# Peptides against a protein of PDB entry 6J54, part 25

Target 1, 223 residues: chain A of PDB entry 6J54
Amino acid sequence: NENLFASFIAPTMMGLPIVTLIIMFPSLLFPTPKRLINNRTISIQQWLIQLTSKQMMAIHNQKGQTWSLMLMSLIMFIGSTNILGLLPHSFTPTTQLSMNLGMAIPLWSATVFTGFRYKTKTSLAHFLPQGTPALLIPMLVIIETISLFIQPVALAVRLTANITAGHLLIHLIGGATLALLNINTMTAFITFTILILLTILEFAVALIQAYVFTLLVSLYLHD
Target 2, 42 residues: chain B of PDB entry 6J54
Amino acid sequence: QFQFTGIKKYFNSYTLTGRMNCVLATYGGIALLVLYFKLRSK

## One batch from the design tools (peptide; aimed at target 1 P26 T32 Q46)

Design b2_p8_5 (made by RFdiffusion4)
Pose (drawn by RFdiffusion4):
Structure b2_p8_5 (pose): chain A 223 residues (1-223), chain B 41 residues (1-41), chain P 8 residues (1-8)
Amino acid sequence: as target 1 above (223 residues)
Amino acid sequence: FQFTGIKKYFNSYTLTGRMNCVLATYGGIALLVLYFKLRSK
Amino acid sequence: SPSFPIFI
């Protein structure tokens, strides 16, 4: 009975303040120059695009490359609005489950209607995988179509659920420091756990590769 | 002028990308179960 | 250098 942890019971609030100002704000962190040589703070934002525009371009290699100049604007918005909210009292719009159901469905159904306006037969004849055996036709086409309509729910719920799971361990490991007016040796170890956990919460950039890229495989497979 | 800078882009991919009616139907029906539960409290 | 617009 040496080190007794404590806890504080308090409601964890994901309130809803005025949002249409908070959405527009990580657009004016990125300027655009009308000059040849630029000013060494856009110039490392211009070089960071020319890397990851050479990885969502190399797989597709079609006349479906026209689509890929919009998929690098989808990586900077939820690459910035997941990084801004690590600050002390900031508010992330991709915490709420509302706009992510508007980010998945207008993009996911923009992919199944891409080959249906050009191919019209073999886009969902991709349901036919191989040289057809006879014992498993109805066990297949009720499986590969129930794992198609999961995809918009499987794209948007995987983003909202772990972003807001990073914010609760920020509070609860952080709120146990404030309520630790017991023995003071264990206060520094909970603080040291925080400043490791904030380095893991820069995997909020690593969860934007897993949104744009499974939108490219969900685009390169259909088209 | 927030149009003609990206007007060549729109009619290219809004043929399949501007289908927010399925979002509007899945959103408008999602408005109907919450006003109904509060009506029955 | 091509400029990249942000879509909101």

Design b2_p8_5_s1 (made by RFdiffusion4, then SolubleMPNN; from b2_p8_5, 6 letters changed)
Fold by OpenDDE base, seed 1:
Structure b2_p8_5_s1 (fold): chain B 223 residues (1-223), chain C 42 residues (1-42), chain A 8 residues (1-8)
Amino acid sequence: as target 1 above (223 residues)
Amino acid sequence: as target 2 above (42 residues)
Amino acid sequence: PIPIPLFL
């Protein structure tokens, strides 16, 4: 059982936390432009960031547009860490629930606080859906309040569960493929094909989870 | 727009102000219940 | 019991 989860243990070298370097590494992949016309690699990268920012911030007004830098940095961080985590013998920080809670709780609290600060009436009214029958109002307000506090937990668990489950499945199918190589080569080829298809799916999941995480934070800000 | 009179003007599930007041009233009621159970033992 | 890795 420990072998299955060995890849999820935070790596250390001589007691020093290598995990800090792993978290900081994605920042090296996104250099800042210094020229009016940059090379093709940087230009494509900036173009992708521009497209994603346009889609994410389309629902926000001028005040909400101030969060563009935070949301874009968040999606780039989570997306890059998830993609890098698919490399062989790599450690993915986003598989740690503590890591994702450390991102979800502050961002959620910031969006909720911002909503109550600038849109107090709308935020309070959000606890009661429009058109609720009078007799259901007290109970539904309580349920919506509980739902609010579940949001940061759901945000963190969704990311953790999807990334962790994907890594476990790749490990299990990969291990089965290796075990079947000397038993039945035909079956091993089938499992290997499944592994390839699963790996392609996990690349998509890695980006989708980054997008969903950032989108939900943005949605909570919009209220 | 909705037109309400009396208590429905301030407490309704359709208008923004009415929904806000219903939420505040619910929280206030819960706070009073908690206060009651806390003080009855003293 | 589901083992959930803890970062901290």
Scores: peptide ipSAE 0.172, ipTM 0.883, DockQ to the pose 0.021
OpenDDE base, seeds 2, 3, 4, 5: peptide ipSAE 0.115, 0.103, 0.130, 0.164; ipTM 0.866, 0.888, 0.889, 0.886; seed 5 fails the geometry check

Design b2_p8_5_s2 (made by RFdiffusion4, then SolubleMPNN; from b2_p8_5, 6 letters changed)
Fold by OpenDDE base, seed 5:
Structure b2_p8_5_s2 (fold): chain B 223 residues (1-223), chain C 42 residues (1-42), chain A 8 residues (1-8)
Amino acid sequence: as target 1 above (223 residues)
Amino acid sequence: as target 2 above (42 residues)
Amino acid sequence: PPPIPLLL
């Protein structure tokens, strides 16, 4: 049904793509501090970024710590876009597989390349788990090689599928609720309650997917 | 850390160097196999 | 690398 997927079409105005502005909008929500003691909102944002940075970067060495800015900006971007996507009549860029592949493939390739550059022996050895029986070595190396190339695809598809599925469910349950208002009020109330619970869940999913995406990139960097 | 002697010193699934060599050997074997089938006469 | 929660 076209109406079901209408919310996932890239919006345009007068033939000009406004999707670029939509992607850039979350940046306005995180202004740069200019004072030693900022207002409460900026202080909370800085505190949250610092906390998430500490826990995510704890597994990395000194060179890995240089990725902190990139990873923190990534989680804030994906998280904010996913949350904003839950607003009525909003377009979520992260529902587009092309968008997520555009983030996943370069970041994944950068982590793999960095691993081979600075930890060549460890990266190559990672294709063979420790303690593998000798007869299984060739097969397992092939499997691990295939697994490596699946990583960027899985990273992008996971984010796309979770966000898209959530939006579809909200749309379907919401539509069912409206249709039942004049048919069976009691049933409509039940479906509406489910809708509320689902929307709360989707807020959590939005943040979880942002965290998982960034975490996996971080783990791939750790090699 | 692990003490191996002979061929197992270079090709094992326990040491870092041994695991690396096993991976390279596997890739080399696959490459040679592909080369064989490509160059063989019908 | 894995585990990860997938879908709802």
Scores: peptide ipSAE 0.179, ipTM 0.894, DockQ to the pose 0.031
OpenDDE base, seeds 1, 2, 3, 4: peptide ipSAE 0.141, 0.077, 0.097, 0.134; ipTM 0.884, 0.868, 0.867, 0.895

Design b2_p8_5_s3 (made by RFdiffusion4, then SolubleMPNN; from b2_p8_5, 5 letters changed)
Fold by OpenDDE base, seed 1:
Structure b2_p8_5_s3 (fold): chain B 223 residues (1-223), chain C 42 residues (1-42), chain A 8 residues (1-8)
Amino acid sequence: as target 1 above (223 residues)
Amino acid sequence: as target 2 above (42 residues)
Amino acid sequence: PTPIPIFL
């Protein structure tokens, strides 16, 4: 049982946490441009960031556009860490619930606080959906209040569960293929094909979860 | 736009102001209930 | 079964 979760243990070297270096490593993949016309690699990265920022920030007003830097840095961080986590013998910090809660709770609280600060009337009105029957108003307000406090938990658990489950499936199917190589090569080939298809899916899931996490933070800022 | 008279002018589920007042009223009611049970034992 | 470790 412990062998299944061995890849999720935070690595250390001589008692020193190398996890800090693992978290900081994605920052090296996104250098800042220094020239008017940069390399093709940097130009493609900047182009992708501009496209994603244009799509995500289109919902927000001018005041909400100030969050573009935070949201773009967030999606690049989570996306890069999730993709790097699919490398063999790698450690993914986003598989840790504490890591994701450490991102979800502050960002959620900041968006909620910003909403109540600048749009107090609208934010309070969101606790009651429009057109609710009069008798359901008290109960629905309570439910909506509880739903608000579940948002940071759901945000963190969604990311943790999807990334962790993907890693576990790759590990289990990969282990099954190796075990079947000496028993039945035909069955091992089938399981290996499933492993390849699953790995391709996990690359997509890694990017989708980064997008969904950032999108939901952006959505909480919008309301 | 919506037109209401009487108490429905301030407490309704259609207007933005009415929805806000309903939310504040529910929170106030819960606070009063908590206060009642707290003061009942003392 | 042992739970997944928490990163702290």
Scores: peptide ipSAE 0.206, ipTM 0.887, DockQ to the pose 0.019
OpenDDE base, seeds 2, 3, 4, 5: peptide ipSAE 0.120, 0.126, 0.158, 0.173; ipTM 0.869, 0.893, 0.895, 0.894

Design b2_p8_5_s4 (made by RFdiffusion4, then SolubleMPNN; from b2_p8_5, 6 letters changed)
Fold by OpenDDE base, seed 5:
Order: C-alpha cells, then structure tokens, then sequence
Structure b2_p8_5_s4 (fold): chain B 223 residues (1-223), chain C 42 residues (1-42), chain A 8 residues (1-8)
C-alpha cells in the first residue's frame, strides 16, 4: 500500500531537500524578455498573460489592479507546477496540503485585511445579504462568518484534492492495465484507452484548478 | 434611495450602513452572551 | 456568493 503513495513523499538526496529546487524550477520556464520583438514562444506567453490579466482584473478598481502581478504569477506558478506534475515519476508540491495552505491562508488573510482597511463598511455589510428578513439576521450573520473562515480551507483542500486524486487515478488505472496484460488483452486495451483519456482530462484539471484558485483569491479581494 | 424612519434607519437589511450596524449588533450580542456565561461560571 | 467548482 505504501507504493501507491510513494510519489507523494518529499524527495531528498544526500540529506538535502530537493523540494526547494522543484518549487523553483517552474520559474526557469518563463524567461523575461528584453527585446521589443521577441521569439514566438515568448510572444505567445506574453499574449496569454495579457489576455488572462485583462479578463481577471476587469472586476477590480485601480487599487485592486495593483494585485495583477501577484495574481498572474500565482496562476503561472500553480499551473506550471500542476502540468509538470503529470510527468512520469515527478513530484508535485501542490499535492501537499501544507504547500497549498501556505499559499491560501496568507493570500486570503491579505484580501480580508485589505477589505477591512479600505472598505470597512462594505466588508462588514457582506456578512448580511441584502433584503434579509429581520428574524433571520442573527443566524445568517453567524453562518456567513463561519463561511468566511472556511474559505481558505476550502481553497487549499480543493486544489490538493483535485491534483492528488488525479494522480491516484492514473496510478490505479495504470496498475490495472499492467495486471490485465497477462489476463485479458482486450480488457487491458480498453483500460489503457481510459487511461489516455484520463491523462488528457488531468491536463485540463491542472490548468482549471490553477485558474479557480487565483480567481477565488481575486474574488475575495473584490469583496 | 430607501426611506426609513426610526430604528429601521439604523438597523436595516437594505442599506449599507444598516447592514453594518446589524452585523455589529449581532457580534456585540454574542460577545455579551459569552461574557455573561464566563462570569456566571465563576 | 462565491463559486465552488470541483473536478474529480
């Protein structure tokens, strides 16, 4: 049973943590251009960043647009790490709940504190939806307060669960295909086809989770 | 744009200030209840 | 009103 979870153990070599290098590796995939007209790959990357930035930051005011650099770097980081995690025998830091909590809690707290500092009245009013009947006000305020504190946990657990579950499914179906090769080749072929389709789905999930994580942080900043 | 008179002007679920006051009142009430039970246990 | 999408 330990072999199933072996891919989620933090790798170390000679007593030194390789995890730090793994976390830093995605930064090498996005070089900073210095020319006005760049290579095709860099131009495509910049174009994608500009498009996503315009779509995500359209909700924010001028003060909120200062967070654009942080949010775009967050998408690029989580997205790249999730995609690289689908490589064979690779370790994904985003499968660790500690990593995702380390990103979710500070970003969430920063958005909440920023809201209370600059929009105190609006932030306090968000605990009570508009048009609530008078008798439901106390209970609804309590529920909304609890919901606020669940947000960072849900943000971290969602990312961790989706990425981890995807890897587990690939391993399980891959193991099943290998076992069925000597039992029934036809069923092994069907299972292998499902494996291919699942891996394609996991590439999409990897990008979607990065987008959702950053979008929710951005949405919390707007409130 | 909403016209409210009396206590509904300060405690309302429609206006921004009214909603804020309702939230603060609920938190204040909870704090007083916690304080009451803390003092009663002694 | 925040969305909670999950894909599994």
Amino acid sequence: as target 1 above (223 residues)
Amino acid sequence: as target 2 above (42 residues)
Amino acid sequence: PTPVPILL
Scores: peptide ipSAE 0.187, ipTM 0.900, DockQ to the pose 0.031
OpenDDE base, seeds 1, 2, 3, 4: peptide ipSAE 0.164, 0.151, 0.143, 0.183; ipTM 0.901, 0.902, 0.899, 0.901

Design b2_p8_6 (made by RFdiffusion4)
Pose (drawn by RFdiffusion4):
Structure b2_p8_6 (pose): chain A 223 residues (1-223), chain B 41 residues (1-41), chain P 8 residues (1-8)
Amino acid sequence: as target 1 above (223 residues)
Amino acid sequence: FQFTGIKKYFNSYTLTGRMNCVLATYGGIALLVLYFKLRSK
Amino acid sequence: SPFEFVMP
């Protein structure tokens, strides 16, 4: 009975303040120059695009490359609006489940209607995988179509659920420091756990590769 | 002028990308179950 | 040409 942890019971609030100012704010963190040589703070933002525009371009290699100049704008928005919210009292719009159901469905159904306006037969004849055996036709085409309509729900719920799961361990491991007016040796170990956990919460950039890229496999497979 | 800088882009991919009616139908129906549960309290 | 960010 040496080190007794404590806890504080308080409501964890994901309130909803005025949002249309908070959305527009990580657009004016990125300027655009009308010059040749630029000013060494856009110049490391212009070099960071020319890397990851050479990885969502190399797989497709078609006349579906026209679509890829919009998929690098989708990586900067939820690459920024997941990184801004690590600050002390900031508010992330990709916490709420509302706009992610408007990020998945206008993009996911923009992919199944891409080959249906050009191919019209073999886009969902991709349901036919191989040289057809006979004992498993109805066990297949009720499986590979229930794992198609999961995809918009499987794209948007995987983003909202773990971004807000990074904010609760920020509060609850952080709120147990404030309520630790018991023995003071264990206060520093909970603080040291925080400043490791804030380094893991820069995997909020690593969860945007897993949004743009399973949108490219969900685009390169259909088209 | 927030248009003609990206007007060539729009009619290229808004043929399939501007289908927010399925989002508007899945959103408008999602408005209907929450005003109904508060009506029955 | 320099890249310009467009908010979808």

Design b2_p8_6_s1 (made by RFdiffusion4, then SolubleMPNN; from b2_p8_6, 4 letters changed)
Fold by OpenDDE base, seed 5:
Structure b2_p8_6_s1 (fold): chain B 223 residues (1-223), chain C 42 residues (1-42), chain A 8 residues (1-8)
Amino acid sequence: as target 1 above (223 residues)
Amino acid sequence: as target 2 above (42 residues)
Amino acid sequence: TPFVFILP
């Protein structure tokens, strides 16, 4: 059991936290352009960021589009950390619930507060679904209020659970394949094939969770 | 376009203003209930 | 509308 969760322990060296360096490392993979015509790699990165930005910010007004820089940096950060976390013997900061809550709670609170400040009527009206029968109004307002406070928790737990579960499955199936190599080679080959397919799935999950996290923050901003 | 008269004009689930007033009324009612039970326990 | 977990 200790070996199963060993990859989720925050690494330190000589008593100094190297977690800060791990968090900062993905930023080196996205250099800032200095030329009009950049390298092919940088051009592809910029193109992907522009496409994602146009897609995500299409639902926002001009004031909401000011958040484009923050949301694009967020998706690049979570996506890159999740992909790098699939490397062997790597530590993924997004497997820590504290990390994800540290992102979810401030961003959620900022979007909710911004909504109440600039669109007070719409934000307050959002606690009651349109067309609700009069007798159900008090109950639905209470339920919707509770739902609002669950949003940041669900946002953080979704990311943590999906990334952590993926790493655990890769570890367990990988360990099973190694154990079966000396027992039954045919069964080990089947298990290894499942491991490869699972790894491909986890790459997709890593990107999807980054997208969903940023999309939900964006939707909360739209009110 | 929904045209309501009387109390339904201010408290309805179809208009934006009506929905807002219903939410505020619900919160106000809960606050009064909590206040009532706190004062009654003393 | 929050999305659901993606797990096997």
Scores: peptide ipSAE 0.085, ipTM 0.867, DockQ to the pose 0.029
OpenDDE base, seeds 1, 2, 3, 4: peptide ipSAE 0.071, 0.077, 0.069, 0.071; ipTM 0.870, 0.870, 0.870, 0.873; seed 1 fails the geometry check

Design b2_p8_6_s2 (made by RFdiffusion4, then SolubleMPNN; from b2_p8_6, 4 letters changed)
Fold by OpenDDE base, seed 1:
Structure b2_p8_6_s2 (fold): chain B 223 residues (1-223), chain C 42 residues (1-42), chain A 8 residues (1-8)
Amino acid sequence: as target 1 above (223 residues)
Amino acid sequence: as target 2 above (42 residues)
Amino acid sequence: IPFRFILP
């Protein structure tokens, strides 16, 4: 068990937490533009941010568009950390449930609070779907309230489970390929092919999970 | 717009105000039940 | 849309 989960242990050097440096590292990959005409890499990054912002913020009104900076920073942070986590012998902070809960709970609470502050009637009405039969109203309201409190947990667990499971599978299949190299070369080749396909899939999952996490936060804001 | 009269005007599942009132009524009912059981236990 | 809050 220790060998399987060794990659998920928070790294420390001389008792000092390197985790803080690992979390801060993605910020270095997105420098702020200084010139009117930027470099190719910065221009591509800005273009991608603009495209994603237009897609995600199309649902929101003018008041909701104030969250554009927060949501774009969130998707870039989670996406970059997930992609960097696929590097060999790297630590992924998003595999830690504590990290994801630390992001999910405050963002969820902020969206719920803003909803109740600016749209009190609509937020309260959201606990009861339209057209519900009168006899089902009390039970449905209770279910909807429970669903509200499950949202931050589901948000954090979804991200943690997808990233952690992907990393575990890569390690297991990778270990199996190495073990089979001296036993059967043909089976090792098949396992290696599966490993390549799995790694490609995990790159996609890394970006999708970042998008889903940010999208759900935006949906909670929109209500 | 739906035209409701009587109690259905305030408690309906179609209008925003009606839905809000239904939610508040359910919470109020639960609070009263909890209060009843607390007072009964003492 | 309550289902979209839970669905991945």
Scores: peptide ipSAE 0.146, ipTM 0.883, DockQ to the pose 0.034
OpenDDE base, seeds 2, 3, 4, 5: peptide ipSAE 0.068, 0.130, 0.085, 0.082; ipTM 0.852, 0.877, 0.854, 0.849

Design b2_p8_6_s3 (made by RFdiffusion4, then SolubleMPNN; from b2_p8_6, 4 letters changed)
Fold by OpenDDE base, seed 1:
Structure b2_p8_6_s3 (fold): chain B 223 residues (1-223), chain C 42 residues (1-42), chain A 8 residues (1-8)
Amino acid sequence: as target 1 above (223 residues)
Amino acid sequence: as target 2 above (42 residues)
Amino acid sequence: EPFIFILP
């Protein structure tokens, strides 16, 4: 069991936490443009950021668009960390629930607080959907209140579970493939094919989870 | 816009103000229940 | 509210 979960242990070097360096590493991949016409890599990155920003911020008004910088930085951070985590023998910080809660809880609380500050009536009314029968109002308000407090937990658990489960499957199938190489080459080839397909899927999942995390934070801000 | 009269004007599930009042009334009711049980336990 | 949970 320790060998299976060894990849999820926070690495340290000489007792010093190198996790901080791992978390800070993705920031080096997105340098700040200094020229009017940048190189190909920076231009492509800026183009992708502009496309995603236009897509996600289209639902927000002018006040909501002030969150564009934070939301774009969030999706780029989570996406880059998830993709880098798929490198062999790499540690993925997003597999740690503590890290994801550390992102989800403050962002959720900020969006909820912002909503109550600027749209108090709308935020309070959000606890009761329109057209609810009068007899079901108290129960539904309670359920909606509970649902609100589950949001940050669900946000963090979703990201943690999806990334962790994917990594576990890659390790298990990869280990099975190596074990079957000396037993049955044909079955090893099948498991290897499944491993390749799974890795491709995990690359997609890594980006999707980053997008979903950021989108839900954005949606909580808009509601 | 919906036209309501009486108590339905203030407590309805269609208007924004009505929904807000229903939510506040629900929280107030729960608070009163909690207060009642707290005073009863003393 | 949409909730997406994708597992391989």
Scores: peptide ipSAE 0.127, ipTM 0.888, DockQ to the pose 0.030
OpenDDE base, seeds 2, 3, 4, 5: peptide ipSAE 0.099, 0.088, 0.098, 0.118; ipTM 0.887, 0.886, 0.890, 0.885

Design b2_p8_6_s4 (made by RFdiffusion4, then SolubleMPNN; from b2_p8_6, 4 letters changed)
Fold by OpenDDE base, seed 1:
Structure b2_p8_6_s4 (fold): chain B 223 residues (1-223), chain C 42 residues (1-42), chain A 8 residues (1-8)
Amino acid sequence: as target 1 above (223 residues)
Amino acid sequence: as target 2 above (42 residues)
Amino acid sequence: IPFKFILP
């Protein structure tokens, strides 16, 4: 069991937490442009950020668009950490529930607080959907209130579970492939093919989870 | 726009103000129930 | 959620 979860243990060197360096590493991959016309890599990155920004912030008004910088930084951070985590023998900070809760709870609380500050009536009315029968109003308000408090937990658990499960499957199938190499070469080849397909899927999942996490935060802000 | 009269004007599930009032009334009712049981336990 | 899951 320890070997299975060894990849999820926070790495340290001589008692010093190198996890901090791992978390800060993705920031080096996105340098700030200094020239009017940048090189190809920076230009492509800026182009992608602009495309995702236009797509994600289209639902927000002018006040909501002030969150564009934070939301874009969030998706780039989660996406880059998830992709880098798929490198062999790498540690993924987003597999830690503490990390994801540390992002989900403050962002959720900020969006909820912002909603209540600027749109108090709309935010309070959101606890009751339109057209609800009169007898169901009290029960539905309670359910909607509970649903609100589950949002940050669901947000963090979704990201943690999807990334962790993917890493576990890659590790297990990879280990099975190596074990089958000396037993049955044909079955090992099949297992290896599944491993390749799974790794491709996990690259997609890594980006999708970053997008979903950021999108849900954005949606909670829109309320 | 919906036209409501009487209590339905303030407590309805269609208008924004009506929905807000229903939510506040629900929370108020729960608070009163909690207060009742707390006072009863004494 | 236990503090062990929340704290690193």
Scores: peptide ipSAE 0.095, ipTM 0.874, DockQ to the pose 0.024
OpenDDE base, seeds 2, 3, 4, 5: peptide ipSAE 0.056, 0.091, 0.085, 0.079; ipTM 0.848, 0.878, 0.875, 0.878; seed 5 fails the geometry check

Design b2_p8_7 (made by RFdiffusion4)
Pose (drawn by RFdiffusion4):
Structure b2_p8_7 (pose): chain A 223 residues (1-223), chain B 41 residues (1-41), chain P 8 residues (1-8)
Amino acid sequence: as target 1 above (223 residues)
Amino acid sequence: FQFTGIKKYFNSYTLTGRMNCVLATYGGIALLVLYFKLRSK
Amino acid sequence: MHYLELIE
């Protein structure tokens, strides 16, 4: 009975303040120069695009490359609006489940209607995988179509659920430091757990590769 | 001029990308179950 | 539009 942890009961609030200012703000962190040589703080933003525009370009290699100049604007918005919210009292718009159901459905249904306006038969004849055996036609085409309509829900709910799960362990491991007016040796170990967990919460950039890339496989497979 | 800089881009991919009516239908129906539960409290 | 000018 040496080190007794404590806890504080308080409501964890994901309130909704004025949002249309908070959305526009990580657009003016990135400027655009009308010059040849640039000023060494856009120049490491300009070089960071020319890397990851050479990985969403190399798989597709079609006349579906026209689409890929938009998919690098989708990686900078939820690459920034997940990184800004690690600050002390900031508010992330991708915490709320509302705009991610508007980021998944206007993009996911922009992919099944891409081959339906050009191929019209073999886009969902991709439901036919192989040289057809006889004992498992109805066990297949009720499976591969229930794992198609999962995909818009499987694209948007995997983003909201773990971004806001990174904010609660920031508060609850951080709120147990403030309520630790018991023995003071264990206060530093909970603080040291925090400053490791904030390094893991820079996997909020690593969860934007898993949004743009399973939108490319959900675009390269249909088209 | 927030148009003609990206007007060549729009009619290229908004043929399939501007289908927010399925989002508007799945959003407008999602407005209907929450005003109904508060009506029945 | 502003991010697309940065990509261009």

Design b2_p8_7_s1 (made by RFdiffusion4, then SolubleMPNN; from b2_p8_7, 5 letters changed)
Fold by OpenDDE base, seed 1:
Structure b2_p8_7_s1 (fold): chain B 223 residues (1-223), chain C 42 residues (1-42), chain A 8 residues (1-8)
Amino acid sequence: as target 1 above (223 residues)
Amino acid sequence: as target 2 above (42 residues)
Amino acid sequence: LNFLKLIQ
């Protein structure tokens, strides 16, 4: 069991936590543009950021668009960390539930608080959907209240579970492939093919989970 | 727009104000129940 | 809220 989860242990060097460096590393991959016309890499990155920003912020009004910088930074951070985590023998900080909770709870609380500050009536009304029968109102309000408090937990667990499960499968199938190389080459080839397909899927999942996480935060803000 | 009269004007599941009042009433009821049990335990 | 429930 320790060998299976060894890839999820926070790495340290001489007792110093290098996880801080790992978390800060993705920021180096997205440098700030300094020229009017940047090189190809920076131009493509800026283009992608603009496309994603237009897509995500389309549902928000002018006040909601003030969160564009935070939401874009969030999706870029989670996406980059998830993709870098798929490198061989790499540590993914987003597999740690503590990290995801550390992101989910403050962002969720900020969005909920912002909603109550600027849209108090609408936010309170969201605890009761329209057209609810009068007899079901008290029960539904309670359920909706509980649902609200489950949101940050579900947000963190979803990201953690999806990334962790994918990493576990890649490690397990990869280990099985190596073990089968000396036993049956044909079966090893099949498992290797599955591994390749799974890795491609995990690349997609890594980006999707980053998008979903950011989208849900954005949607909570919009209410 | 919906036209409601009486208590339905303030407590309805269709208007924004009505929904808000229903939510507040529910929370108030729960608070009163909690208060009742707290006073009863003393 | 309906869209939220769909994604959750």
Scores: peptide ipSAE 0.152, ipTM 0.831, DockQ to the pose 0.032
OpenDDE base, seeds 2, 3, 4, 5: peptide ipSAE 0.032, 0.048, 0.032, 0.143; ipTM 0.789, 0.830, 0.791, 0.825

